# Peptides against a protein of PDB entry 3T6J: the designs that were tried, part 41

Target 1, 375 residues: chain A of PDB entry 3T6J
Amino acid sequence: PIVESYIGFIESYRDPFGSRGEFEGFVAVVNKAMSAKFERLVASAEQLLKELPWPPTFEKDKFLTPDFTSLDVLTFAGSGIPAGINIPNYDDLRQTEGFKNVSLGNVLAVAYATQREKLTFLEEDDKDLYILWKGPSFDVQVGLHELLGHGSGKLFVQDEKGAFNFDQETVINPETGEQIQSWYRSGETWDSKFSTIASSYEECRAESVGLYLCLHPQVLEIFGFEGADAEDVIYVNWLNMVRAGLLALEFYTPEAFNWRQAHMQARFVILRVLLEAGEGLVTITPTTGSDGRPDARVRLDRSKIRSVGKPALERFLRRLQVLKSTGDVAGGRALYEGYATVTDAPPECFLTLRDTVLLRKESRKLIVQPNTRLE
Target 2, 372 residues: chain A of PDB entry 3T6J as posed
Amino acid sequence: PIVESYIGFIESYRDPFGSRGEFEGFVAVVNKAMSAKFERLVASAEQLLKELPWPPTFEKDKFLTPDFTSLDVLTFAGSGIPAGINIPNYDDLRQTEGFKNVSLGNVLAVAYREKLTFLEEDDKDLYILWKGPSFDVQVGLHALLGHGSGKLFVQDEKGAFNFDQETVINPETGEQIQSWYRSGETWDSKFSTIASSYEECRAESVGLYLCLHPQVLEIFGFEGADAEDVIYVNWLNMVRAGLLALEFYTPEAFNWRQAHMQARFVILRVLLEAGEGLVTITPTTGSDGRPDARVRLDRSKIRSVGKPALERFLRRLQVLKSTGDVAGGRALYEGYATVTDAPPECFLTLRDTVLLRKESRKLIVQPNTRLE

## One batch from the design tools (peptide; made by RFdiffusion4, then SolubleMPNN)

Design b1_p10_8_s2 (from b1_p10_8, 5 letters changed)
Fold by OpenDDE base, seed 4:
Structure b1_p10_8_s2 (fold): chain B 375 residues (1-375), chain A 10 residues (1-10)
Amino acid sequence: as target 1 above (375 residues)
Amino acid sequence: MVGVYYFDET
């Protein structure tokens, strides 16, 4: 078998300022069959990057072909087991040296076997479809999230010698129509500048890329989905995300006005963006469960994903990227914290919904270290 | 960066 491993101070999710890495490591075996799908995605990555909603000047100057492998984890030492990884986490290295992606396939397979009767917050008519396509849609989302999410975009930098990695005279900010007014100076990084929102902001960008690009027929084809199956995978992927945005409320602490999980905060932000789009795209309806206690239902109108959802996500995603590229912390914080704010304001009443989410919370699944042997 | 997906366990 092909064995992969990594170890070191890698992820900064546990640092309130998003800068100090947690010591982490894993040992895994390559899943060749699933890796083949991701290899096809890599082969199309250069073209798919052009489909992202920002000018080429805000994308990496040179496409560097990354590696993408599906891994079956044997052991993982850290505070949490991820579903996917994109490393290194340094944007400057990503755009100049390249990066590697992995999908932790057996983590996905184990973690998300859901019993129908315990599946919360979905319409009854959506449950079977959701159960059927959740796994496949996760594969698509993780692949896009890592490769084309974390693997996309450019940071504008002025180096220690005063040289810029962009043409100040010709590059135009698509949001303002003006020349670039801000950038990263020598020694400044994404995490150092955006600090407390950096991790969640980047996860939000990556998740948004996944939703946005999963609409592309070529992506679904790469993963082996065509026709009605492809449309169902798209629907379930989007449905899962909006549901996740509701579930995310568990990880908000009202008393401290803070989030305890970067990915969940990101998913809540996406939910807010899609709710803001209006036109009946997403609806969250408080209900009463069979036990007579509060419940809720998330509805996604699949017919409006492309007509309403995609344009809304396009605008938001472009805004995220432009603010990231230009190092506009003030603008980025205003945008992101605005969507990440949790209040009890109508019509959503998110703090009330949070109570419902907590009430309906299920016990966490256990992931047990596997064994392997030669046969 | 890593993607953590605990959608069904919340």
Scores: peptide ipSAE 0.039, ipTM 0.778, DockQ to the pose 0.480; fails the geometry check
Fold by OpenDDE base, seed 2:
Structure b1_p10_8_s2 (fold): chain B 375 residues (1-375), chain A 10 residues (1-10)
Amino acid sequence: as target 1 above (375 residues)
Amino acid sequence: MVGVYYFDET
């Protein structure tokens, strides 16, 4: 078998400033059969990058073909085991040297297991569809998230010699209509500038890329979905995200006004964006469970994903990228923290919903490290 | 930092 491993100070999610990595490592075996779909995605990556809602001037100058492999993890040491990984975590290296993507296949397999009776916050009519397509939609979302999420976008930089990696005279900020007025100076990085919001902000961008691009027929075709199946995968992917946004409230600490999980904060932000779009796209309805205690239902109108959801996400995603590219910390913080704010204001009453989420929370899944044997 | 995808933890 082909064995892959990595070890070191890699992920900085436990650092409030997003700078210092925690020590982690894994040993894994390549799953060749499961890697084939990601190879097809890589083959289309250069074309799909052009579908993202920002000008080419805000995208990487040169496409560098990345590696994307499905791995079966034998051992993982760290605070948490991910479903997917994109490394390195440095934007400058991503745009100049390239990157590697991995999907942790056996982690995904465990995550796919769902019991209908324990599935919370969904309409009864959606549960069977959700169970059926959650796995396939995860494959799509993880692939897009890693490859075209973290693997997309450009940082505008002025190097130590004063040279710019963009044409100051011709590049226009699509949000302002003006020339670029801010950038990263020598020694400045994404993490150093955006600090406390950097990790969650980037995860939000990557998740948004996944939702946005999963609407593209070519993406669904790459993963083997056509016709009604493709539409169901899209629906369940979006439904899963809005549900995740509600579940995310578990990881918010009202007393400290902070989030304890970067990905969940990101998913809440996306939920807020889609709720703001209005027009009946997303509805969260408080209910009463069979036990007489508070419950809730999330509804996503399938027919409005493209007409209402996509435009809203497009505008939001473009703003995320433009603010990131230009190093506009003030604008980026205002935008992101605005959507990440949790209050009890009507109509959503998120703090009240949080109580419901906590009441209905399930035990966290634990992954037992596997072993290998001869057949 | 930003290179990890986690599914729902709940």
Scores: peptide ipSAE 0.039, ipTM 0.771, DockQ to the pose 0.724
Fold by OpenDDE base, seed 5:
Structure b1_p10_8_s2 (fold): chain B 375 residues (1-375), chain A 10 residues (1-10)
Amino acid sequence: as target 1 above (375 residues)
Amino acid sequence: MVGVYYFDET
């Protein structure tokens, strides 16, 4: 078997300022069969990047073909185990040197094992579909999230010699219609500028890319889905995201006005964006469970994903990218923190919903190291 | 970046 490993100070999610990496490592075996799907995705990456909702001037000048491998993890040492990884975490290096992607396949498989009777916050009509397609849709989301999410976008930079990596005279900010007015100076990085929101903001961008691009037929074809199956995968992927946004409230601490999980904060933000889109796309309804205690239901109107959801996400995702590219911290913080704010304001009453989420919370799952054998 | 974490934590 092909063995892969990584070790070092890699991820900064535990740093309040999002800069210092925690020591982390894994040992894994390459899953050749699953890697083939991601190889096809890589082969289409350059074309798919053009489908993202920003001008080519806001995308990388040169496409650098990354590596993408599906891994079965044997050992993972760290505070949390991800479903996918994109490294390095430095945008400048990803832009100039390239990057590597991995999908932790057997970790994803753990997420697939949802018991119907324990599945919270979904309508009964969606539960079976959700259970059936959660796994496949998650594979799609992870692939897009890593490769085309984290792997996309350009940072506008002025180097130490004063040279720009973009044409100041011709590049136009699609949000303002004006020339570019801000950029990263020498020594400035994504993390150094955006600091406390950098990790969650980037995860939100990557998740949004996944949702946005999963609507593209070519993506579904790469993963082997067509017709009704493809549509179901799309639906469940979006449904999973909005549900995750509700579940995310567990990781908010009202007393400190603080989020404890970057990905969950990101998912809540996406939920807020899609709720703001209105028109019945997403609805969260407080209910009463069979036990007589508070419950809730999330509904996603399948028929409005493309007509309402996609445009809303497009606008939001473009704003995220433009603000990131231009190093506009003030604008980026205002946008992101606005959507990340948790209040008890109607109609959603998120703080009340948080109580419901906590009430319905189950015990934390334990991931156990697998046994291996050579046949 | 560490990618997607487990969604269904409840």
Scores: peptide ipSAE 0.039, ipTM 0.766, DockQ to the pose 0.580
Fold by OpenDDE base, seed 1:
Structure b1_p10_8_s2 (fold): chain B 375 residues (1-375), chain A 10 residues (1-10)
Amino acid sequence: as target 1 above (375 residues)
Amino acid sequence: MVGVYYFDET
């Protein structure tokens, strides 16, 4: 078997300022079958990057072919086990040296191991479809998230010599129609500038890329889905995201006005974006469970994903990228924190929904180290 | 990184 491993101060999610890495490490075995799909995704990456909703001037000047493998993790030492990894976490290094992507396949299997009768917040007619396609759809999402989410976009930089990595005279901000007014100065990084929102903001961008690009037929073909199956994978991926946005409320602490999980905050933001799009795309309905206690249902109108959802996500994703590229912390914080705010305002009444989420939450899953042997 | 677990347990 092919063994992959890493160790060190890698992820900064436990740092409130998103800068200091937590010491972690893993040992894993390559899943060759799934890795082959990711290899095909890598082969299409340069072209797929052009499908992202920002001008080429906001994308990397030169495409660097990354590695991407699917891994079955044997041992993971850290505070939490990810489903996917994109490293290094420094944008400058990603742009100049390249990066590596991994999907932790067996982690995905554990994370979404839910019995039908315990599956919360979905309509009954969606449950079987969700159970059938949650795994495959998440494979797609993770692949896109890591490779084309974290692996995309350019930071506008003025180096220590005063030189810019963009043409100040010709590059136009697509949101304002004006020349670029802000950038990263020497020594400034994504994390240092955006600080408390940096991690979640970036995860939101990456998740949005996943949802956006999973609509592309080529992506589904790469993962082996065609026809009705492809459409079901798309639907379940989007459904999973909006459901996750609701589930995310578990990780919000009202008393401290803070989020305890960057990815879940990101998913809540996406939910808010899609709710704002309106037109019946997403509906969250409070209900009463069979036990007589509060419950809820999330409904996603499949027929409106492309007509309503995609345009809304496109606009939002472009704004995320533009603000990131230009180092516009004020604008970025205003945008992101606006969507990340949790109140009890109607019609959603998210704080009330949070109580429902907490009431219906499942017990924490334990990840147990597997045994393996050579035959 | 795509995490499935919370990072702040407080």
Scores: peptide ipSAE 0.039, ipTM 0.763, DockQ to the pose 0.167; fails the geometry check

Design b1_p10_8_s3 (from b1_p10_8, 3 letters changed)
Fold by OpenDDE base, seed 2:
Structure b1_p10_8_s3 (fold): chain B 375 residues (1-375), chain A 10 residues (1-10)
Amino acid sequence: as target 1 above (375 residues)
Amino acid sequence: SVGTYYFDED
């Protein structure tokens, strides 16, 4: 088998400033059969990047074909095991040198085993569909998240010699209609400028890319979905995200006004964006469970994903990218922290919903490391 | 730092 290893100070999620890496390592075996769909996605990546809602001037100057491989993890040492990885975690290197993507296939497989009776916060009519398509929709979301999420966008930079990597006279900020007024100076990075929000903000951008691009027929075709199946995969992917936004409240600490998980904060932000879109796209309804205690239901109107959801996400995603590209920390922080704020204001009453989420909380899955043998 | 997807652990 083809063996890949991965070790070092890589992920910075445990650093409040998003800079210092946590020591992490894994050994994995390449799954060639499962890698095929990601190879097809890579083959379409250059074209799909053009579908993202920002001008080409805000995208990488040159497409560098990345590697994307499905891996079966044999051993993993770290605080958390991911479903997908994009490395390196430096935007400048991604722009100039390229990047690598991996999907941890056996980690994804563990997530597929959902018991219907334990599935919280969904309407009964959605449960069977959710169970059926959660796995396939995850493959789509992870692939897009890594390859076209983390793998997209450009940072505007002025180097140590004063040269710009963009034409100051011709590049226009699509949000303001004006020339570019801010950028990264020499030595400044995404993490150094955006600091406490950098990790979660980037995860939010990547997740949003996944939701946005999963609507594209070519993406669904690459993953082998057509007709009604493709529509169901889209629906379940979006449904999973809005549900995740509710579940995310577990990782918010009201007393400290902080989030303990970057990805969960990102998913809550997306939920807020989609709720703000209104028009009945997303509804969270407090209910009473069979035990007489608080419960809740998340409803997503599939007929409004393209008409209401996509435009809302498009505008939001474009703003995320423009603020990131221009190094506009003040604007980026205002936008992101605004959506990441958790209050008990009606109609959502998120702090009350948090109590419900905590009440319905189940024990997290434990992943046990496997071994191999000859057959 | 940021290039990782963690799934929801229900």
Scores: peptide ipSAE 0.050, ipTM 0.787, DockQ to the pose 0.749
Fold by OpenDDE base, seed 5:
Structure b1_p10_8_s3 (fold): chain B 375 residues (1-375), chain A 10 residues (1-10)
Amino acid sequence: as target 1 above (375 residues)
Amino acid sequence: SVGTYYFDED
């Protein structure tokens, strides 16, 4: 077997300022069969990057072919086991040296173990589809999230010698219509500038890339989905995201006005964006469960994903990228914190919904390392 | 900017 490992101070989710890495390590075995899909995705990556909603001037100057491998994890040492990883976590290195992606395949498989009777916040007619396609849609989302989410976009930089990595005279900010007015100076990084929102903001960008690009026929083809199956995968991927945005409320602490999980905060933000789009795209309805206690239902109108959802997400995603590229912390914080704010304002009444989410919360799952044997 | 995806646990 081909064995891969990594070890070190890698992920900064537990740092309130998003800068200091937590010690983490894994040992895994390459899944050759599953890696083939991601290899095809890598082969299309350069073309797919052009489908992202920002001008080429905001994308990497030179495409650097990354590695992407599916791994079956044997052991994982850390506070949380991910489904996918993109490293390094330094944008400057990503755009100048390249990066590596991995999908932790057997971790993803854990998500497949959904019991229908315990599945919360979905309409009954969506539950079977959700159960069927949650796994496959996760493969798509993780692949896009890592490779084309974290692996996309350019930071505008002025180096220590005063040279810019972009043409100041010709590059136009698509949001303002003006020349670029801000950038990263020597020594400034994504984390150093965006600090407390950096991790969640980046995860939100990556998740948004996944949702946006999963609508592309070539992506679904790469993963082996066609026709109605492809449409169902898209639907379930989007449905999962909006549901996750509701579930995310568990990780908000009202008393501290604080989010405890970067990914969940990101998913809540996306939910807010899609709710703001209106037109019946997403509906959250408080209900009463069979036990007589509060419940809720999330509805996503499949027919409005492309017509309403995609344009809303496109605009939002472009704004995220432009603000990131230009190092506009003030603008970025205003945008992101605006969507990340949790109040009890109608019509959503998110603080009330949070109570419902907590009421319906299930026990935490334990992930146990597998045994291995030679046959 | 941490390049990690966590799936939504049920």
Scores: peptide ipSAE 0.049, ipTM 0.781, DockQ to the pose 0.775
Fold by OpenDDE base, seed 1:
Structure b1_p10_8_s3 (fold): chain B 375 residues (1-375), chain A 10 residues (1-10)
Amino acid sequence: as target 1 above (375 residues)
Amino acid sequence: SVGTYYFDED
């Protein structure tokens, strides 16, 4: 078997400022079958990057072929086990040296083990479809999230010598129609500038890339889905995201006005974006459960994903990228925190929904280390 | 931190 491992101060999710890394390490075995799908995704990455909703001037100047491998984890030492990883966690290095992606396949498998009777917040008609395609859609989402989410975009930089990595005279901000008015100075990084929102903002961008690009037929083909199956995978991926946005409320602390999980905050933001799009795309309906206690249902109109959802996500994703590229912290914070705000305002009444989410919360799955033998 | 995908599902 092919063994992969890493160790060190890698992830900074436990740092409120998203800067200081937590010491972690893993040992894993390559899953060759799933890795082949990710290799095909890598082979299409350069072309798929062009499908992202920003000008080429906001994308890396030179494509660097990354590695992508699906792994079955044998041991993971850390506070949490991820489903996917993109490293290094430095944008400058990603742009100049490249990056590596991994999907922890057996971690994903654990997430898929949900009993139908315990599946919350979905309409009955969606439950079987969700159960069937949750795994496959998640593989697609993780692949896109890591490779083309975290692996995309350019930061505008002025180096220590005063040179710019972009043409100040010709590059236009697509949101303003004006020349670029802000950038990263020498020594400034994504994390240093965006600080408390940096991690969640970036995860939101990556998740949005996943949703946006999963609509591309080539992506579904790479993962082996065609026809009705491809459409079902798309539907379940989007459905999972809007459901996750609701579930995310568990990780919001109203008293402190803060989020305790960066990815969940990101998913809530996406939910808010898709709700704002309106036109019946997403509906969250408070209900009463069989036990007589509060419940809720999330509905996603499949027929409006492309017509309503995609354009809304496109605009939002472009704004995320432009603000990131230009180092516009004020604009970025205003945008992101606006969508991340949780109130009890109608029609959604998110604080009330949070109570429902907490009421319907199930026990977290226990992940245990496997035992592997050589034959 | 960026570059890591977590899915915390109940």
Scores: peptide ipSAE 0.052, ipTM 0.790, DockQ to the pose 0.720
Fold by OpenDDE base, seed 3:
Structure b1_p10_8_s3 (fold): chain B 375 residues (1-375), chain A 10 residues (1-10)
Amino acid sequence: as target 1 above (375 residues)
Amino acid sequence: SVGTYYFDED
């Protein structure tokens, strides 16, 4: 067996400024079979990057082929167990030196264990599809999230010598139609500039990339889905995201006006974006459960994913990237915090929905370290 | 932080 491990100050989710890493470590075994799908994704990565909704000038100048491996984790020491990892967590190094992706396959497999009778906030007609395709769609999402989410985009930088890594005269901001007016100066980083929103903002970008690119036929083909199966995987992936956006409310603290989980905040933001798109794409309906207490249902109109959802996500994702690339903290913060705001304003009444989410909250699954043996 | 995907446990 091939064993992989890492140890050190890796992830900064516990740092409110997204900069200081938590000391963690893992030991894992390579899953060769599952790695094959991700290897195919890597093989298509350069082309798929071109499908992202920003000009090539906002993408890395040189494609650096990353590694992508599926791992079965045997032990993980840290405050949270990830489903996927992209390292290093430094944008400059990702751009100039490359990066590695891993999918913790057996962690993802935990999501496969869904009990239909306890599945909350979905229409009955969607539950069976959701259960069937949750796992496969999650594999797709994680792969895209890590490789093409975290692994995409360029930061505009002026180095200590005054040189730019972009042509100031020719590069145009697609949102404004003007030349680039802001960038990262020497010593400035994504985390240092965007600070309190950096982690969640980046996760939102990565999740959005996943949703956006999962619509590409080649992606589903790489993962072995075609025809109706591919469409179901797409549907469930999007459905899972909008459901997650609702579930995310658990991790919002109204009294402090803050979020306690970066990914969940990101998912809520995406939900807000897709709700804003309107046209019946996403509907959250408060209901009454069988127990007579508040409940809710999330509905995603499958037929409107491409016609309504994709364009909305495209525009949003482009804005995220442009603001990130240009180091426009003011614009980025305004955009992201706007979507991340939780109020009780109609029609959604998210604070009320939060009460419903908390009411329907289930006990979290415990992640238990496995063992392995030779067969 | 950047670079890690956490699954939703629900």
Scores: peptide ipSAE 0.056, ipTM 0.792, DockQ to the pose 0.686

